# Peptides against a protein of PDB entry 4N3Y, part 5

Target 1, 83 residues: chain A of PDB entry 4N3Y
Amino acid sequence: ETRDQVKKLQLMLRQANDQLEKTMKDKQELEDFIKQSSEDSSHQISALVLRAQASEILLEELQQGLSQAKRDVQEQMAVLMQS

## One batch from the design tools (peptide; made by RFdiffusion4, then SolubleMPNN)

Design b1_p8_5_s2 (from b1_p8_5 with E8A)
Fold by OpenDDE base, seed 3:
Structure b1_p8_5_s2 (fold): chain B 83 residues (1-83), chain C 83 residues (1-83), chain A 8 residues (1-8)
Amino acid sequence: as target 1 above (83 residues)
Amino acid sequence: as target 1 above (83 residues)
Amino acid sequence: SELEEKLA
């Protein structure tokens, strides 16, 4: 029956459109999530880089201090030996 | 006291190295996560694209069918009117 | 530094 076929096709068309719209929405949401996640991660990585840089600078300072301190100990020992 | 200063600096150096190593590890883990997440999302998006394409094809078919069905109804009505 | 270069 053609009339009923038309009605059935109309329903199927609406259902298909709903599914398509949902799929497109989901795709867009996922793309947005990726973009946002990437930006957030980029900021976090940048913060970690800065933290690492601070640690590196501190390490350099400590290493210099340690080296000097060791030299100072050596000098003290030398003075003690000659006194 | 220089000797104690040396010991203190050694401890601080170890602590700084530990923190630096942790920071570097965290950074790497985050980068790995981003990469993996991006790949997973890419696959998911591709699947959604295929699903959307299938829906689009179905919609086209249904629209064609609906148009034809409507034309068929019109033809039937025309036949009835002239009989 | 080499470390900063690796981290950058």
Scores: peptide ipSAE 0.107, ipTM 0.497, DockQ to the pose 0.026
Fold by OpenDDE base, seed 1:
Structure b1_p8_5_s2 (fold): chain B 83 residues (1-83), chain C 83 residues (1-83), chain A 8 residues (1-8)
Amino acid sequence: as target 1 above (83 residues)
Amino acid sequence: as target 1 above (83 residues)
Amino acid sequence: SELEEKLA
């Protein structure tokens, strides 16, 4: 019966529309989540990079200090030998 | 005392190296995590896109069916009026 | 940097 077919198709169409809309929404939400997560992580990475750079500078300073200290010890030993 | 200074600096240098290495490792792990997460999400999004496209096709088919069904009902009514 | 490369 054609009338019944029409009613059935109308229901199916509504259901299909709802499903499509839901899927599109889910996709968009996922993309938004990725975007936000990426931005947050990027900021965190930048902070870590800065920290690493600071540590690198500290290392260089300590290395220079250590080298100088070693030289100073050697000099003291040399003086002692001459005394 | 210079000798003590040398020992102290050696310890500090080791500690600084450890900290730098840790920071760099943490950074790399975070980047790897982001990369993997992004890839997983990308695949999921692609799947959702395909699903949405399938639903779109279904909608188009149902719309055509509905239009035809409506026309059929109209035809039946016209025939009835002529009988 | 050279140091970072060495530690990496």
Scores: peptide ipSAE 0.113, ipTM 0.503, DockQ to the pose 0.018
Fold by OpenDDE base, seed 5:
Structure b1_p8_5_s2 (fold): chain B 83 residues (1-83), chain C 83 residues (1-83), chain A 8 residues (1-8)
Amino acid sequence: as target 1 above (83 residues)
Amino acid sequence: as target 1 above (83 residues)
Amino acid sequence: SELEEKLA
């Protein structure tokens, strides 16, 4: 019967609409997640880069100190030999 | 005494060297972590983008289905009125 | 998105 067919189609229409809305929500959530994840990662990377840079500065300072210490030892050894 | 001074400086030199090596290791670990984290994030983002694209395709299909269903309902309603 | 705009 046509009447029953119409009712069936109307149900299908409602179901399709509900699914559409759900899918749209899911898509939005995915997009939001991607965006947030990317931002979080970016910030974390930036922080770690700064940390690595600080470490590099420390390395350079230690290298200089080591070189100076070596020179100091050599100088003192020279003094020792001459005494 | 010069001898004692030399010994002290040698100790300092060893300590500095140890710290230098440690710091170099730490820096390398940080760099590796950053690299790995970035790669992991990139892959995750790519996967989620594909997922979002699939959702978009589904949305489009649902839209088409909804439109068709609407047309079908209208058509059946017309038949109903004419019967 | 463009799709969302079309759905509005």
Scores: peptide ipSAE 0.099, ipTM 0.465, DockQ to the pose 0.067
Fold by OpenDDE base, seed 2:
Structure b1_p8_5_s2 (fold): chain B 83 residues (1-83), chain C 83 residues (1-83), chain A 8 residues (1-8)
Amino acid sequence: as target 1 above (83 residues)
Amino acid sequence: as target 1 above (83 residues)
Amino acid sequence: SELEEKLA
């Protein structure tokens, strides 16, 4: 009967609408999450880069200092041997 | 004393090297994680889009069916009233 | 530096 078919279709339509709305919401939430995650990660990476750069500068300075210090020690040893 | 300064610098240098290596590793891991996460999310979003599209098609079909069914019911009612 | 370039 047509009247019964109408009622069936109305139920199915409501279900489909609910499913569509849910899927759209889920998609939006996932997109928002990805966007936020990417931004957060980008900031973290930038911080790590800065930290690495600071370490690199320190390393270079220490290497230079160490080289000079070693030379100074060698010079002192030479002086001792020559005395 | 210079010799003691050398030893101090050597320790600091080792620490700096360790810190640098750690930072580089952490950065790489984070980048890898982001890349993988983005790919996974992209796949999920694509699936959700397909699901939403399927629901949309179903909705359109149901709406058309419902409209026709309602018209049919109205026609039946009109026939009853005219009989 | 080469290291910074690799890290960036």
Scores: peptide ipSAE 0.104, ipTM 0.500, DockQ to the pose 0.026

Design b1_p8_5_s3 (from b1_p8_5, 3 letters changed)
Fold by OpenDDE base, seed 5:
Structure b1_p8_5_s3 (fold): chain B 83 residues (1-83), chain C 83 residues (1-83), chain A 8 residues (1-8)
Amino acid sequence: as target 1 above (83 residues)
Amino acid sequence: as target 1 above (83 residues)
Amino acid sequence: DELEELLR
């Protein structure tokens, strides 16, 4: 009877160990996933930020060009009126 | 000739404005995308962190159980030897 | 609209 109890406990111990090992593996995989996801997101966001900054510069240039074009039109209108 | 130049400049101005409006829209969409992506990532990461924390607690419990089981086996072995 | 103001 005592021998049987010991064998039962040994089995339970092995089962518990197996579960623990599995859970440890799962935890590690989860941590790795979080790390990778964070890195990927960081790079993607950085790229998008750079694109947004480039667009901002372009917008400023376009606005300046538009302002100049408006002035040029006004000047040409003045010339036309003087003719 | 001057009239034609004015008309040309007016067309160029309209074209520039159209391009500017398009670029402004694209910029806004990009900003919205970044914001949404950041929020989504934040929620996902938070969920994964919580899962990792739950797993950590479980691991600690399993380790405690394993230690106790080991002690129980040792005690039963001692009883067996005394028999 | 800032652009509209510029074009006025």
Scores: peptide ipSAE 0.092, ipTM 0.482, DockQ to the pose 0.012
Fold by OpenDDE base, seed 4:
Structure b1_p8_5_s3 (fold): chain B 83 residues (1-83), chain C 83 residues (1-83), chain A 8 residues (1-8)
Amino acid sequence: as target 1 above (83 residues)
Amino acid sequence: as target 1 above (83 residues)
Amino acid sequence: DELEELLR
């Protein structure tokens, strides 16, 4: 019966619309999550990179210190040998 | 005394070298962590993007279905009105 | 390595 068919289609339309709205919400949440996750990772990586750079500075200073220390030891040894 | 000074400097050199080695290890670990973290994040984001794309396909299908359903309902209503 | 060379 045509009237029943119309009612059925109306119900199906409502169901489809509800599902569409839900799926749109889910998609938006996923996009937001991806964006936030990416930003958070970027910030964390940046912080760690800065820490690595600080370590690099320390390493350079230590290398310089080692070089100087070696020279100082050699100089003192030379003095000792000449005494 | 010169000999004592030499011994002191030798000890300091060893200490500096030990610290340098430790710091180099720490730096390497940090670099490895940064690399791995970045790769992990990239993989996760890629997976989520694929999921979002699947949702996009579903949304398009639902939109098409809604449009068709609307047309079908209108057609049936027209038939009803003409009866 | 470089460090070993430095300490030689």
Scores: peptide ipSAE 0.086, ipTM 0.485, DockQ to the pose 0.012
Fold by OpenDDE base, seed 2:
Structure b1_p8_5_s3 (fold): chain B 83 residues (1-83), chain C 83 residues (1-83), chain A 8 residues (1-8)
Amino acid sequence: as target 1 above (83 residues)
Amino acid sequence: as target 1 above (83 residues)
Amino acid sequence: DELEELLR
């Protein structure tokens, strides 16, 4: 009876150990994945931020140019009306 | 000439604005995705950690049981040898 | 929207 119990416990121990190792492995893989994913995402976000900033600058420049161009047209029209 | 310039700038401005809006949207979506993904991963990791801890406890218990069982068998054998 | 007004 006791001998059988030993064998049973040994089996259970092996199974438990296998499960533990598997769980630890899975945890580690998940952590590694998250870390890598986060880093990749960070780079991507940074790139998008830079692009947005560049576009913003362009918008401001174009707005300024547009305003000036409109004023120039208005001035030309005024001159023509006066002549 | 100037009038044509105005129209050109207006077109460019619209295009730039569209690009800016798109970029901002994409950035926001990516940030939201990362946030959600991180939260989901955190939950999953926590679950795995708990499972690992449970397995660890089981291992310790089984190891203790195994040690005791082995000692019991040894004791029984010793008794038999003495008789 | 100021930009929209400018483009009008």
Scores: peptide ipSAE 0.092, ipTM 0.465, DockQ to the pose 0.010
Fold by OpenDDE base, seed 3:
Structure b1_p8_5_s3 (fold): chain B 83 residues (1-83), chain C 83 residues (1-83), chain A 8 residues (1-8)
Amino acid sequence: as target 1 above (83 residues)
Amino acid sequence: as target 1 above (83 residues)
Amino acid sequence: DELEELLR
C-alpha cells in the first residue's frame, strides 16, 4: 500500500539522516583529535629538540674541556720529565 | 688533580652523549608516532567520508522516493474522489 | 665516531 510505503520511506529517511549526522560528527571528532594530537606532539617534539640542542652544546663544551684536560696532563708530564 | 678531572670529563661526556642519543631517539619515535597516527586517522576519516557520501546518496534517493510516494497517494485519492 | 675517538 502506497501510504505504508510512504511511512516506510520516511522511516528510512530518518534512519539515513541519523547515520549521516553520526558519521559527520565522528569525522569532525576525528579531525579535532588529529589536530589536537598533532599540536600536542609537536610541542613535545619541540621541547625534545631543544633538549637535544642543549645536550649538543654540552657535548661540545665537554669535548673542548676534555681536549684541554688531556693537553694539561701532557704538559704536566712533560714538565715532570724535564725535572 | 688534572688526571682525575680528565676522567670526570670523560664520564660527563659519555653521560651527555647517552642523553643526547636518548633524546634523539625519543624525538624520532614521536615523529614516527605522529606520522603513523596521522595516517591511520586519515584512513579512518576517509572511510567515514565515503560512508557519509553513501548516506547522502541514499538520502537523495529516499527523498525522491518519498516525494513520488506522496504524489502517488494524492493521485489515488484524486481518483477515489472522482468515482 | 669523533666522540669515541676523543674519549679513547
Scores: peptide ipSAE 0.098, ipTM 0.466, DockQ to the pose 0.011

Design b1_p8_5_s4 (from b1_p8_5, 4 letters changed)
Fold by OpenDDE base, seed 3:
Structure b1_p8_5_s4 (fold): chain B 83 residues (1-83), chain C 83 residues (1-83), chain A 8 residues (1-8)
Amino acid sequence: as target 1 above (83 residues)
Amino acid sequence: as target 1 above (83 residues)
Amino acid sequence: DELEQLLA
């Protein structure tokens, strides 16, 4: 009967609302996760970039050292030939 | 003596070169990792965005359903009062 | 909540 139909519809409405709220929560969690993931990735990448930059500086220093060492070897060899 | 000094410098040069090559390799690995990490993050974020969009669509559908259900309840209640 | 208001 109509009264029972109304009660059923009210129940369905409550169930739908519960599902809606759950879905809204899930959506918010996903959005939060995306934001956090992006921030974490950004921080991680920044840290790695700094490490790469440190390595780059070291490479430059090593290259300079190698060049100097080579020159020193040449100089020492010249001294050897002179002696 | 000078000859021994030259030999020592040559060894040092080789060692420096080895370290340089190692550092260059490490730098390249870091760069590759950064690139891969960025790509992976991009893909993951894209997937999550799609999921969020699906949830958003569902929310819209649920909201429409809830609105209709409410109207249906109101209509049934009106019928109940009329009967 | 907003939905509660809608159902009211």
Scores: peptide ipSAE 0.075, ipTM 0.497, DockQ to the pose 0.011
Fold by OpenDDE base, seed 5:
Structure b1_p8_5_s4 (fold): chain B 83 residues (1-83), chain C 83 residues (1-83), chain A 8 residues (1-8)
Amino acid sequence: as target 1 above (83 residues)
Amino acid sequence: as target 1 above (83 residues)
Amino acid sequence: DELEQLLA
């Protein structure tokens, strides 16, 4: 019966539309997740870069300190020998 | 006493060197972490992009299906009216 | 919604 066929097709159309809307939502959620995840990672990386840079400064300071300390030791040894 | 002073400075030098080595290690670990984290994030994002693209294809297919379904309904309605 | 309009 044609009437029944039409009703069936209308149901299928509604079902398809519902699925389409669901899929659209899912896609949007994925896009949002990707964007947010990327931003979070970027910020975290930036923070860690800053930490690494701070450590680099400290390393340079320590190296200079070591050099000075070595010179100090050598100087004092010279004094010791001369005394 | 100069001898004691030298010993003190030598200790300080050793301490500084130990700290320097520790700091160098820490810096390297941070760099490695940043690199690994970035790579992990990149791979994850790539995978999610692929998923989003798959959803996009599905959406297009569903849209085409909806259009066809609508046409089918309309066609059957026309048949119904003509019968 | 564009799809709803299509179905209307």
Scores: peptide ipSAE 0.079, ipTM 0.501, DockQ to the pose 0.011
Fold by OpenDDE base, seed 4:
Structure b1_p8_5_s4 (fold): chain B 83 residues (1-83), chain C 83 residues (1-83), chain A 8 residues (1-8)
Amino acid sequence: as target 1 above (83 residues)
Amino acid sequence: as target 1 above (83 residues)
Amino acid sequence: DELEQLLA
């Protein structure tokens, strides 16, 4: 019967629409999550980069100091040998 | 004393280098995590997109069917009125 | 980097 068919189709349409809306919402939530997660991680990486850079500067300074100290020791030994 | 200074600087240099290496490793791990997480999420989103598209097609079909069914009911009523 | 290479 056509009347019954109409009622059935109306229900099916509503159900399909609900599913569509839900799926679209879920997709959007995932996109938002990815974006937020990426931003958060990016900030963490940036912080680590800064720390690495600081350590690198420290290494350079220490290396220079070490080299100088080594040279100083060698110079002292040279003086002793001349005496 | 220069000798003691050299030893101290050597230790400091090693410590600084260890920290630098650790920091660089941590950064890389974070980058890898972000990349992998994004890829996984992207696949999920793609799946949801397909589901949404399927639902949209279904909606269109159901809508057409509903419209046709409605017209059929109206036609039946018209016939009855003519009798 | 150069520093890492030097310390290696």
Scores: peptide ipSAE 0.085, ipTM 0.454, DockQ to the pose 0.014
Fold by OpenDDE base, seed 2:
Structure b1_p8_5_s4 (fold): chain B 83 residues (1-83), chain C 83 residues (1-83), chain A 8 residues (1-8)
Amino acid sequence: as target 1 above (83 residues)
Amino acid sequence: as target 1 above (83 residues)
Amino acid sequence: DELEQLLA
């Protein structure tokens, strides 16, 4: 019965269409999620980079200060030895 | 007291260095996490793409089948009308 | 969806 076959095919077509639309939607949602997650993480990394850079600057300043302080102590010791 | 100042600066330097190393480590971990997450998601999306493509092919086949079935029904109806 | 409209 061709008529019955048509009805069957129509049902199958609807099911296939539903599956297609669902899959396309899921794909889009995943792509959106990845994009958002990547952007959020990128911002977090950028913040950490800035923090690290601040620490680097501080380290350099402290190293310079330490070197100078050490030289000052050595100078004081030299004075003591001369006395 | 310069000597005391040196000790203070040494402590500060150690603290700064610890913070720097920690920040660098955290940054690396985040970068690794993002990379892994992105790759995993990419694979998942690829799977969905293949699934969608399969559905598209099925849809096209069903549409063709439906069209043919409909034509067959119409032909049967034409025969009935001629009888 | 155009397909759903045709099948409705």
Scores: peptide ipSAE 0.091, ipTM 0.464, DockQ to the pose 0.010

Design b1_p8_6_s1 (from b1_p8_6, 5 letters changed)
Fold by OpenDDE base, seed 5:
Structure b1_p8_6_s1 (fold): chain B 83 residues (1-83), chain C 83 residues (1-83), chain A 8 residues (1-8)
Amino acid sequence: as target 1 above (83 residues)
Amino acid sequence: as target 1 above (83 residues)
Amino acid sequence: SELLEELA
């Protein structure tokens, strides 16, 4: 009968609404996660970039020092040979 | 004496070279890590975006279904009242 | 180094 049909439809309506709300929440959580993950990664990358840059500076300084040390050794060798 | 100075400088040279190589390795590892991390994050984000989009489609379908269900209930109510 | 420039 019509009454039973109405009750069935009302149930379906409630179920649909419940699922809708759940899905909306899930979607929002996904979006939030994506956003936060991206931001976190970005900050981490930036920090590591700075660290890598610091290493680069150190590397360059070491190379210069190495070159100087090499020259110093050669100079001292020359002095030694003159002795 | 000069000999001692030369030996000292040679030691310093070796030490500098060792540190240089170490630092170069560290820098490379940092760069590799940054690159890989970025790529991993990018792929993860892309996957999640697709999932979010799927949720959006589902959400829209549920909303349409809800509207239809509401109309169906109203229609059945009208039939009931005519009885 | 070039990679760092792209990321910075």
Scores: peptide ipSAE 0.082, ipTM 0.470, DockQ to the pose 0.033
Fold by OpenDDE base, seed 4:
Structure b1_p8_6_s1 (fold): chain B 83 residues (1-83), chain C 83 residues (1-83), chain A 8 residues (1-8)
Amino acid sequence: as target 1 above (83 residues)
Amino acid sequence: as target 1 above (83 residues)
Amino acid sequence: SELLEELA
């Protein structure tokens, strides 16, 4: 029956439109999430890189100190043996 | 006193070496963490991108269906009015 | 520290 078919199709049209709008929103939210997640990760990684660099500087300082300490010990031992 | 000074410096040397080794380990662990975190994030983002692309395809299908449904409704209404 | 150089 034509009248019933028309009303059925109108319902289908509204349902399709609702689903389309929902899907559009979901897609946009997903894209926003990807963008934000990527930015957050980038910032986090950058911060960690800086920490690692600070550790490297500390390592260099410790190596220098260690070398100097070793030299100092050796010098003191030499003086001790000569006395 | 020279003897005491030598022993003190030997202790300092050992302490410096211990700290150096610890710092080296910490640095390596941090670098490993950064690497792993970056890889994990990359994989996660890629998966989300694929999901977004699938949603885009669905949107296109829904748009086509919506347009067709609208045309069908209009045609049925025209037939109804002519009858 | 090649990784740090690439990331920095």
Scores: peptide ipSAE 0.081, ipTM 0.466, DockQ to the pose 0.032
Fold by OpenDDE base, seed 1:
Structure b1_p8_6_s1 (fold): chain B 83 residues (1-83), chain C 83 residues (1-83), chain A 8 residues (1-8)
Amino acid sequence: as target 1 above (83 residues)
Amino acid sequence: as target 1 above (83 residues)
Amino acid sequence: SELLEELA
């Protein structure tokens, strides 16, 4: 019967539309989450890179200082040994 | 005193090295997390896209069916009214 | 220097 068929199709159409809208929303929310998460992590990584760079510079300076100090001690020891 | 200076520099160097290693590890872990998270989300988004596409096709088919059914009812009504 | 390049 055509009348009942129309009613059935109307229900199915509403269900399909609800499913489509839900899927579209879910997809958008997921994409937004990824974008935001990626941006946040990117900022965090940038900060870590800067910190690593500072640490490397400090390390190099300290290594140089340590080497110089060691040489100074050896020089002083040499003077004492020749005394 | 040079000896004490050397000891101080050794300590500072160890501290700097520890900081550098920690920063490098933290950065790597963060990058790995982003990569894995992005891949997981990408797969999820792809699945959602496919679902959305299927829903859109279904919606179009149902709309067509509904329109046809409505027309059929109207045609039958017209026949009855002319009787 | 090499370390900085790896981190960048």
Scores: peptide ipSAE 0.079, ipTM 0.481, DockQ to the pose 0.023
Fold by OpenDDE base, seed 2:
Structure b1_p8_6_s1 (fold): chain B 83 residues (1-83), chain C 83 residues (1-83), chain A 8 residues (1-8)
Amino acid sequence: as target 1 above (83 residues)
Amino acid sequence: as target 1 above (83 residues)
Amino acid sequence: SELLEELA
């Protein structure tokens, strides 16, 4: 009967609408999550890069200092040998 | 004393190198993680989009069916009134 | 420095 078919279709339509809205919401939430996660990670990576840069600068300074110190030790030894 | 300074600098240099390597590794791991996460999410979003599309198609079909069914009911009622 | 630029 047609009237019964109408009622059935109305129920199915409501269910489909609910599913559609849910899926759209889920997608939006996931997109928002990814965006936020990416931004957070980008900031974290930037911080790590800065840390690496600081370490690199320190390394260069230490290497320079070490080289000079070694030369100074060698010079002192040479002086002792000349004694 | 210079020789003692050399030893101190060597230790500090080793520590700095270790820190640098660690930082570089951490950054790389984070980048890899983000890349993988983004790809996974992209696939998931695509699946959700397909689900939404399926629901949308179903909705359109149901709406069309409902409209037709309602018209049929109205026509039947009109026939009864004419009886 | 070049390495850091690539990493950044």
Scores: peptide ipSAE 0.070, ipTM 0.480, DockQ to the pose 0.026; fails the geometry check

